# Designs tried in a protein design run: peptides against a protein of PDB entry 3NZW. Part 247

Target 1, 212 residues: chain A of PDB entry 3NZW
Amino acid sequence: TTTLAFRFQGGIIVAVDSRATAGNWVASQTVKKVIEINPFLLGTMAGGAADCQFWETWLGSQCRLHELREKERISVAAASKILSNLVYQYKGAGLSMGTMICGYTRKEGPTIYYVDSDGTRLKGDIFCVGSGQTFAYGVLDSNYKWDLSVEDALYLGKRSILAAAHRDAYSGGSVNLYHVTEDGWIYHGNHDVGELFWKVKEEEGSFNNVIG
Target 2, 222 residues: chain B of PDB entry 3NZW
Amino acid sequence: QFNPYGDNGGTILGIAGEDFAVLAGDTRNITDYSINSRYEPKVFDCGDNIVMSANGFAADGDALVKRFKNSVKWYHFDHNDKKLSINSAARNIQHLLYGKRFFPYYVHTIIAGLDEDGKGAVYSFDPVGSYEREQCRAGGAAASLIMPFLDNQVNFKNQYEPGTNGKVKKPLKYLSVEEVIKLVRDSFTSATERHIQVGDGLEILIVTKDGVRKEFYELKRD

## One batch from the design tools (peptide; made by RFdiffusion4, then SolubleMPNN)

Design b2_p27_4_s4 (from b2_p27_4, 13 letters changed)
Fold by OpenDDE base, seed 3:
Structure b2_p27_4_s4 (fold): chain B 212 residues (1-212), chain C 222 residues (1-222), chain A 27 residues (1-27)
Amino acid sequence: as target 1 above (212 residues)
Amino acid sequence: as target 2 above (222 residues)
Amino acid sequence: PFLFTDEDLEYLLKNKEEIEKVLKKIE
C-alpha cells in the first residue's frame, strides 16, 4: 500500500494506490483506500483492510452523529481524535491501521492528521503511509513546494504513487486522486498504473530502467 | 496444537452480468483427504433476491449464512417488509464478520444479486469483513486457479483488438447469461481436474429480476 | 467500548498465523 497527503497553497492533495494482498497473492487491484466521510473530510487506509474499512466507516458514523447533535461539521482535529481514542482502547489487541484524516473546516483550514493503531496522532503538512511510503517520499519530497499549482500538485501526488507502485510489490493497481479545497473534496479519477506508467515514461522520459 | 478450525474445501464463484448475477459452488465437502459428502450445497437463496455462500470451514459458513438469513427476517420486521438491498446486505455481513474479529469465521464469503438499479452485483468478503463490489470473484480451494481465468475472460485482461499490435485493448462488455454459465462450467471443470477438494457436483444460482433459479451439473467424482 | 471478549482475543492469538494468511491486507 501507498497512501499520501500533502498541504499546499491550493489545499490538500490525497493520492492512494488500490492493491490488496494476502501474502504473495494479489487479492484485489481495485480496493478503495479512501473513505469519503463527508464532503469536506477524507480518510485514508493502510494496514488490515477490514480494520481500516470497519473503523473508518464507524468514524464516518460518529462524524455524522456529531453534525446532528452539534449542528455543525466536525473538525478534522476532533474526527482524528475520535479515531485515535478508539484505536488506543484496542492497543495491544492486534489492530493494524495507518490512517490519514484529511479535511477542510472554516476554523482549521486545510488540515491533515496521521493516526495509527500504535496510538500515534500527528498533525502535519506531508505524510506518506504504507509499505511504499519511502518510494513516494522520494518523489514527493524532491518536487514539493508550497506554491505548487493545483495542476502540478495533482500530478505530483499521482506521480509519487506511481513511483511507489513501480518499486513496491505491495502497491499497484490504480491511483485514486483527490483534491480537497474550502469547497470540499474533488475526485480526480482512477488512473490505471499500467497505462499511467507508459504515459509518464513517454512524456517525461523517465523510468529508464524499463525498456519500452 | 490447538486448532478450532477445519477446512472443508470446495470452491465458489460469483459473476455479475448486466441485469443478472450468478453464484456457483461445487458440492464436495471434504476433510483432509476424505470426502464427507458428494452433495452438500453451499450456495443459498437468502431471500430478497440475494444469494450467499461462505466457503472454507463449513461449520462457520453455515453459522454465518444462518445469521444472515435471520438478519434478513429481522430487517423485514423492523422495516415493514422492505426489501433488503444488496449493498445493505453487504454492510450487514461485514458487521457479522467483524463482530468476530478476534475469533473469525474461517470463510471466504461471496454474495450476489441485483443492485438498486437492477444491475448485477457481486460482493466478496475476507474472513473479518473487508468487502468489495466486483464484477467477478472466485473463492475457496481453487480460487487461485480460477481467478486469473476470470480476469482474462470476464475483464478481458491481456486481450487486445486484432491487428493493432497489442496497442488497443479489447473493449469491456457484459457477458450474456449463457456465456457466463458456460464460463462457470468451464472454470469448475478445469478446477476439478487440478484440485482434489473440488468436484462431484456444481450448483449454480442465477439471480434475475424474476427471482432465483438453480442449475445443477455433474462434475468429476474422483 | 469493546466489541469483542477476552476469550475471542485468546482464540485469535492462538490461531493468528493461520488467520493472517487469509486476511486481506492493504499494507
Scores: peptide ipSAE 0.290, ipTM 0.823, DockQ to the pose 0.063
Fold by OpenDDE base, seed 2:
Structure b2_p27_4_s4 (fold): chain B 212 residues (1-212), chain C 222 residues (1-222), chain A 27 residues (1-27)
Amino acid sequence: as target 1 above (212 residues)
Amino acid sequence: as target 2 above (222 residues)
Amino acid sequence: PFLFTDEDLEYLLKNKEEIEKVLKKIE
């Protein structure tokens, strides 16, 4: 798995691969590793798919309850804290979660929190999470700028996942790409890794270790 | 180490059409290399136009299906006989599976039906309740043989159009009922030839707006 | 298209008091 999110002048880019594995077997190439909690909030999934899906869905319910009670959308900080506190209650139980909670509120602006099953909760501008995270960081960190255009930011997210998919056997399938703005998240499609690889190789002259 | 799980073999297959869905399974039940039964249905009509199969350890599968059927009953009781939607059914099944997160039902679960727009829907679950809506899914012994074939025949991406905030799905190419049934039959015939855990009979449940129809076909017995 | 559904909303409204107690503990 490779998931990433980063903040820039235009909001947040979220990009994830879609490969599911069982040992050395590719079980699926089309897994959705982003949970669309509500129109303004995304959760990413790394580790145990069921753990992430179950508890991030639960988080969605808690966020809606907050909205009903307080007559305002929950902050990304509060949403991530709810999840973190929940995970903490199950510390040592065997949950496997590496999640990013991404959203945009008027008060906070574009916001990313990393939350994992070890009880870690971090606010930051750039996160890559999963077995391919190092490969994604290699591309993302090298090209990241706050003032990226939306187009360049989307491409950078996609390109970073591609790098991970090329080197990490546990990542691949396709790239699901999101742009989070004040008006909510926008899905920017599913991009097949194979097709994307050859396109990028031709256009950029990248991946010179592959002949074809 | 003690293994509490058995493997009763078999294969299941779900395919969603435009205004229908199909869930199919062979009727062979085995332990190791011994056939327990040549006719043990594993695809069930659960009411509300929802069909379900849980393939793997048969005892766990049966237990899960029974629990879900009870859930349907209670849903009607609590909601003035309101029909359970397929998406709500999927959520319910997730809760049933995840409730045993640390001692899971050892099954691959697939449900099929119609969504609220009358479109075919297939949901697939892992043993601990992770699920996704798909156009097609094979489970069980011959799944690895069938899925590549299905991927080639059923062109489907459950993705949304960019810029629609997840409200508009990309257009899908649908197969007719007849084409899907043929595809299912061919898949199971091929599986039977290649895998000893698949055979004897094939049951296909077809869900349409008019209800659930059942078809049965003979498979090889060797 | 979202995982949160109308059925989930009904559940929350029906069990609001109990859920609020849990939320207070978690928050």
Scores: peptide ipSAE 0.013, ipTM 0.772, DockQ to the pose 0.033
Fold by OpenDDE base, seed 4:
Structure b2_p27_4_s4 (fold): chain B 212 residues (1-212), chain C 222 residues (1-222), chain A 27 residues (1-27)
Amino acid sequence: as target 1 above (212 residues)
Amino acid sequence: as target 2 above (222 residues)
Amino acid sequence: PFLFTDEDLEYLLKNKEEIEKVLKKIE
């Protein structure tokens, strides 16, 4: 798995691969590793598929309950704290989760929290999470600027996942791409890694370790 | 160390068509190298046009299917006999599986039916309840043999349009019931030849708007 | 992500007592 999220002048970019594995077996190439919690809040999945899918879906329900009770959308800070508190209660039970809670509220602006099953909760501007995270960081960190255009930021997110998919055996399938703004998240499509690879190789002259 | 789990072998296969879905399973039940039964059905009609199989440890599979059937009854009771949708069924099964997250049902679960738009639907679950809707899925002993074949024949993986130098993929299209049944039969016939835990009989449940139909075919008995 | 495997099951069985202690605290 490779997931990433970063803040920039235009909001948040979220990009993830779509591969699931069971040991050396590629179980699926089409997994949805982004949970759309609400129109303004996204959760990402790394680690155990069931743990992430179950608890992030549960988180969605908790966020909806908050909205019903408080008559306002939950903050990204509060949503991430709910999840963090939950996984902390299970500490030692063997949950495996590495998630990013990404969202936009008027009071917080664009916000990213990293939450994992070890009890870590971090606010930050850039995170790559999963077995391919180091490969993604290699591309992302080298090209990241706060002042990226939306177009360039989307491409950078997509390109970083592609790099990870190329080098990490546990990442691949496709890239799912999101842009989070004040008006909510926008889905920017599913990009097959195979097709994307050849396109990028041709356009950039990159991936010279592969002969086309 | 005490191992509370067994493995009864077998293989299951789900394929979604445009307006139908199939769920198939062999009828062999085995422990180690001993055949317990040559005809033990493992694919079940659960009502509301939903078929289900939980393949692996048969005791766990039977327990899970029974619990799901009860859940269907409870749903009818609570919702004035409203039909349980396939997506709601998938969510329910996730909760059943994840409820035992720390002492799991040792099974690979597949359900098949029609979605709310009347389109074929197949959902696959891991032992602890992660699930995905897919066009096809094989589970059980011969899943590793069958799934690559399904990728090629259902999803047209590694197939290209002639004359395009391998750059244009074959377009996706739905298969007919007859084509799907043929693929299922070919898959299980091939699996039986290569895997000792697959054989004896093949039961196929076909879900359409008209209900669930069952077909049975003999497999090799060695 | 990764799906549940036999290795995961082995982990649960090996650590059953400790896991049960954690779960009891959550109840």
Scores: peptide ipSAE 0.582, ipTM 0.923, DockQ to the pose 0.950
Fold by OpenDDE base, seed 1:
Structure b2_p27_4_s4 (fold): chain B 212 residues (1-212), chain C 222 residues (1-222), chain A 27 residues (1-27)
Amino acid sequence: as target 1 above (212 residues)
Amino acid sequence: as target 2 above (222 residues)
Amino acid sequence: PFLFTDEDLEYLLKNKEEIEKVLKKIE
């Protein structure tokens, strides 16, 4: 798995691959690793598929309950804290989760929290999470600027996942791309890694280790 | 070390068509190298036009299916006999599986039916309740043999339009019921030839708007 | 992500007692 999220002048970019594995077996190439918690809040999945899918869905329910009780949307900080507290209770039970909670509230602005099953909760501007994270960081860190245009930021997210998919055997399938703004998240499509690879290779002259 | 789980072998296969879905399973039940039964059905009509199979440890599979059937009854009771949708069924099964996250049902679960738009739907689950809607899925002993075949024949993976130098993929299209049944039969016939835990009989449940139809075919009994 | 495997099952069985202790604290 490779997931990433980063803040920039235009909000948040979230990009993920779509491969699921069972050991050396490619179980699926079409997994949705972004959970749409609400129109303004996204969760990402790395680690155990069931753990992430179950608890992030549960988180969605908790966020809805908050909205009903408090008559306002839950903050990204509070949502991530709910999840963090939950997984911390299960510490030692063997949950496997590496998640990013990404959202936009008027109070917080664009916000990203990393939450994992070890109880770590971190606020930050840039996170890559999963077995392919180092490959994604290689591209992302080299090209990241706060002042990126939305178009360039979307491309950078997509390109970083592509790099990871190319080098990490546990990442692949397609790139799902999101842009989070004050008005909510916008889905920017599913991009097949195979097709994207050849396109990028041709346009950039990259991936010269592969002969066409 | 005590292992509370057994493996009863077998293979299951689900394929979603445009306005139908198929869930198939062999009828062989085995422990190690001993055939327990040559006819033990493992694909079930659970009502509300939903068919289900949980392949692996048969005791766990039977328990899970029974719990789901009861869940369907409770749903009807609570919701004035409202039909349980396939997506809601999938969510329910996730809760059943994840409820035992730390002592899992040792099964690969597949359900099939029609979605709310009348389109064929197949959902597959891991032992702890992660699930995905897919066009096709094989599970069980011969899944590794069948799944690549399904990728090629249902999803047209690695198929390209002639004369395009591999640049244009074969377009996706729905298969007819007859084509799907043939594909299922061929898959299980092939699997039976190469895997000792697959054989004896093939039961196919076909879900359409008109209900669930069952077909049975003999497999090799070697 | 990864799906549940036989290795995961072995882990659960091996650590069952410790896991149960954790779960009891949550209840």
Scores: peptide ipSAE 0.578, ipTM 0.916, DockQ to the pose 0.951

Design b2_p27_5_s1 (from b2_p27_5, 16 letters changed)
Fold by OpenDDE base, seed 4:
Structure b2_p27_5_s1 (fold): chain B 212 residues (1-212), chain C 222 residues (1-222), chain A 27 residues (1-27)
Amino acid sequence: as target 1 above (212 residues)
Amino acid sequence: as target 2 above (222 residues)
Amino acid sequence: MIEEMAKLREEAEKAMEGLVVKRWSLN
């Protein structure tokens, strides 16, 4: 898995691969590793598929309950804290989760929290999570700047996942791409890694280790 | 060391069509190298036009299917005989599986039916309840043999339009029920040849708007 | 009974690591 999220002048970019594995078996190439909690809040999934899917769906329910009770959308801080508290209660039980809670509220602005099953909760501007995270960081860190255009930021997110998909055997399938703004998240499509690879190679003159 | 799980072998396969879905399974039940039964169905009509199979350890599979059937029953009681949708069924099964997260059902679960728009639907589950809707899925002993075949024949992976120099993929299209049945039969006959835990018989449940139809075919009994 | 169940769960978890049907991983 490779998931990433980063803040920039235009909001948040979230990009994830779609491969699931069971050992050396590719279980799926089409897994949705982003949960759309509400129109303004996303969760990413890395680790155990069931753990992430189950508890992030549960988180969605908790967020909805908050909205119903408080008559306002839950903050990204509060949503991430709910999840963090939950996984902390299961500490040592064997949950495997590496998640990013990404969203926009008027109070917080664009916000990213990293939450994992070890009980770590971190607020930050840039996170890559999964077995391919180091490959993604290599591309992302090399090209990141706060003043990226939305177009460039979207491309950078997509390109970083592509790099990870290329080098990490546990990442691949497709890139799912999101842009989060004050008006909510916008889905920017599913990009097959195979097609994307050749396109990027041709356009950039990159991936010269592959002779196509 | 105590092993709470057995492995009864077998293979299951789901394929979604445009207005139908199929879920198929062989009827062989095995322990180690001993055939327990040559006809033990593992694909079940659970009502509400939902078919289900949980393949792996048969005791766990049977328990899970029974629990789901009970869930369907209770759903009707609580909701004035409202039909359980396939997506709601999938969510329910997730909770059944994840409820035993720390002592999982040793099964690969697949359900098939029609979605709310009348389109074929196949959902697959891992042992602890992660699930995904897909066009096709193989599970069980010969899943590794069949799934790549399905990728090629259902999803047209690695197929290109002639004359395009590999630049244009073969377009996705729905398969007819006859085509799907043929693929299922070819899958299981092939798997039977290469896997000792697959064989004896093939039972196919076909879900349409008119209900569930069953077909049976003989497989190799070696 | 609770202790026995806990042991069974631990043993089951260990057994699952070596089983053919594994949980899906988003590693």
Scores: peptide ipSAE 0.235, ipTM 0.778, DockQ to the pose 0.545; fails the geometry check
Fold by OpenDDE base, seed 3:
Structure b2_p27_5_s1 (fold): chain B 212 residues (1-212), chain C 222 residues (1-222), chain A 27 residues (1-27)
Amino acid sequence: as target 1 above (212 residues)
Amino acid sequence: as target 2 above (222 residues)
Amino acid sequence: MIEEMAKLREEAEKAMEGLVVKRWSLN
């Protein structure tokens, strides 16, 4: 798996691959590793598929309950804290989760929290999570700037996942891409890695380790 | 060392069409190298046009299916006989599976039916309740043999339009019920030849707006 | 009977310690 999220002048970019594995077996190439919690809040999945899917869906329910009770959307900080508290209660039980909670509220602005099953909760501007994270960081860190245009930021997110999909055997399938703004998240499509690879190679003159 | 799990072999396969879905399974039940039964159905009509199979350890599979059937009954009681949708069924099954997260059902679960728009739907589950809606899925002993075939024949993976020099993918399209049945039969026939845990009989449940139809075909009884 | 079943369950749960169930991984 490779997931990433980063803040920039235009909000948040979230990009993820779509491969699931069971040992050496590719279980799926089409897994949705982004959970749309609400129109303004996203969760990403890495680790155990069921753990992430179940508890982030549960988180969505908690966020909705908050909205109903408090008559306002939950903050990204509070949402991530709910999840963090939950996984902490299961510490040592064998949950496997590496998640990012990404959202935009008027109070907080664009906000990213990393939450994992070890009990770590971190606020930050840039995170890559999964077995391919180091490959994604290599591309992302080399090209990241706060002042990226929305177009360039979207491309950078997509390109970083592609790099990881190329080098990490546990990452692949497609890139799902999101842009989060004050008006909510916008889905920017599913990009098949097979097609995207050749397109990028041709346009950039990159991936020269592969002779095409 | 005590192992609470068994492996009863077998293979299951789901394929969604435009206005139908199929869920198929062989009828062989095996332990180690001994055939326990040549006809033990593992695909079930659960009501509300939902068919279900949980393949792996048969005891766990049967338990899970029974629990789901009970869930369907309770849903009717609580919601004035409202039909359970396939997506709601999938969510329910997730909770059943994840409820045993730390002592999982040792099964690969597939359900098939029609979505709320009348389109064919197949949902696949891992042992702990991760699920995904797909056009096709193979599970069980011969899944590794069949799934690549389905990728090629249902999802048209690695198929390109003739004369395009591999630049244009074969467009996705729905298969007819006849085409799907043929693919299912070919899949199981082939799997039976190469896997000892697959054989004897093939039962196919076809879900349409008119209900669930069953078809049976003989497989090699080797 | 209930006590026996509870004991059997506990033994089964302990036996699960070390058994690997194949699950989908997003690693």
Scores: peptide ipSAE 0.250, ipTM 0.782, DockQ to the pose 0.319
Fold by OpenDDE base, seed 1:
Structure b2_p27_5_s1 (fold): chain B 212 residues (1-212), chain C 222 residues (1-222), chain A 27 residues (1-27)
Amino acid sequence: as target 1 above (212 residues)
Amino acid sequence: as target 2 above (222 residues)
Amino acid sequence: MIEEMAKLREEAEKAMEGLVVKRWSLN
């Protein structure tokens, strides 16, 4: 898995691959590793597929309950804290989760929290999470600027996942891309890695280690 | 050490068409190298036009299917006989599976039916409740033999339009029920030849707007 | 009887801890 999120002048970019594995077996190439918690809040999934899918869906329900009770959308900080508290209760039980909670509230602005099953909760501007994270960081860190245009930021997110998919055997399938703004998240499509690779190679003159 | 799980072998597969879905399974039940039964159905009509199979450890599979059937029953009681949608069924099954997260049902679960728009739907589950809607899925002993075939023949993976130098993918299209049945039969026939835990009989449940139809075919009994 | 059943389940769960279950992983 490779997931990433970063803040920039235009909001938040979230990009993820779509491969699931069971050992050496590719279980799926089309897994949705982003949960749309609400129109302004996203969760990313890495680790155990069921753990992430189940508890982030549960988180969505908790966020909705908050909205109903408080007549206000839950903050990204509070949403991430709910998840963090939950996984902490299961500490030692064997949950496997590496998540990013990304969203926008009027109070916080664009916000990213990293939450994992070890009990770590971190606020930050840039995170890559999964077995391919180091490959994604290599591309992302090399090209990241706060002042990126929305177009360039979207491309950078997509390109970083592509790099990880190329080098990490546990990442691949497609890139799902999101842009989060004050008006909510916008889905920017599913990009097949096979097609995207050749397109990028041709346009950039990159991936010269591959002949074809 | 004590192993609470058995492995009863067998194979299942689901394929979604445009306005139908198919869930098929062989009827062989095996322990180690001994055939327990040559006809033990593992694909079930659960009501509300939903068919289900949980393949792996048969005791766990049967338990899960029974629980789901009961869930359907209670859903009707609680919601004035409202039909359970396939997506809601999938969510329910996730909860059944994840409820045993720390002592999982040792099964690969597939359900098939029609979505609320009348389109064919297949959902696949891992043992602890991760699920995905797909056009096709193979599970069980010969899944590794069949799934690549389905990728190629249902999703047209690695197929390109002739004369395009691999630049244009074969377009996706829905298969007819007849085509799907042929693929299912070929898949199981082939799997039976190469896997000892697959054989004896093939039971296919076809879900359409008119209900669930069952077909049976003989497989090799070796 | 319920307590006995619970004990048996707990023992089974403990025995299962060392077993490999093929679950999907988003590595």
Scores: peptide ipSAE 0.240, ipTM 0.763, DockQ to the pose 0.359; fails the geometry check
Fold by OpenDDE base, seed 5:
Structure b2_p27_5_s1 (fold): chain B 212 residues (1-212), chain C 222 residues (1-222), chain A 27 residues (1-27)
Amino acid sequence: as target 1 above (212 residues)
Amino acid sequence: as target 2 above (222 residues)
Amino acid sequence: MIEEMAKLREEAEKAMEGLVVKRWSLN
């Protein structure tokens, strides 16, 4: 798995691969590793598929309850804290989760929290999570700027996942791409890694280690 | 070391069509190298036009299917006989599976039916309740033999239009029920030849707007 | 009987610790 999220002047970019594995078996190439918690809040998934799906869906329910009770959308901080508290209660039980909670509230602005099953909760500007995270960081860190245009930021997110998919055997399938703004998240499509690879190679003149 | 799980073998396969879905399974039940039964159905009509199979450890599979069937009954009771949608069924099954997250049902679960738009739907589950809607899925002993075949024949993976120098993929299209049944039969026939835990009989449940139809075909009994 | 079944379940759960279940992993 490779997931990433980063803040920039235009909000948040979230990009993830779509491969699931069971050992050496590619279980799926089409897994949705982003949970759309609500129109303004996203959760990413790495680790155990069931753990992430189950608890981030549960988180969505908690966020909805908050909205109903408090008559306002939950903050990204609070949403991530709910999840963090939950996984902490299960510490030692064997949950496997590496998640990013991404959203844009008026009070917080664009906000990303990293939450994992070890009990770590971190606020930050840039996170890559999964077995391919280091490959993604290599591309992302090299090209990241706060002042990126939306177009460039989207491409950078997509390109970073592509790099990870290329090098990490546990990442691949497709890139799902999101842009989070004050008005909510916008889905920017599913990009098959096979097709994307050749397109990028041709357009950039990159990936020269592969003969086309 | 004590192992609470058994493995009863078998294979299941789901394929979604445009306005139908198919869930098929062999009827062999085996322990180790001993055939327990040559006809033990493992694909079930659960009502509300939902068919289900949980393949792996048969005791766990039966328990899970039974629980789901009960869930359907309760759903009707609680919601004035409202039909359980396939997506809601999938969510329910997730909860059934994840409820035993720390002592999982040792099964690969597949359900098939029609979505709320009347389109064929197949959902697959891992043992602890992660799930995905797919066009096709093989599960069980011979899944590794069948799934690549389905990738090629249902999703047209690695197929390109002739004369395009591999630049144009074969377009995705739905298969007819007859084509799907043929693929299922070919899949199981082939799997039977290469896997000892697959054989004896093939039961296919076809879900359409008109209900669930069952078909049965003989497989090799060796 | 119920209590006994609960105990047996707990024992079984402990016994399965370390068993590999083929679950989907988002590595």
Scores: peptide ipSAE 0.238, ipTM 0.768, DockQ to the pose 0.355; fails the geometry check

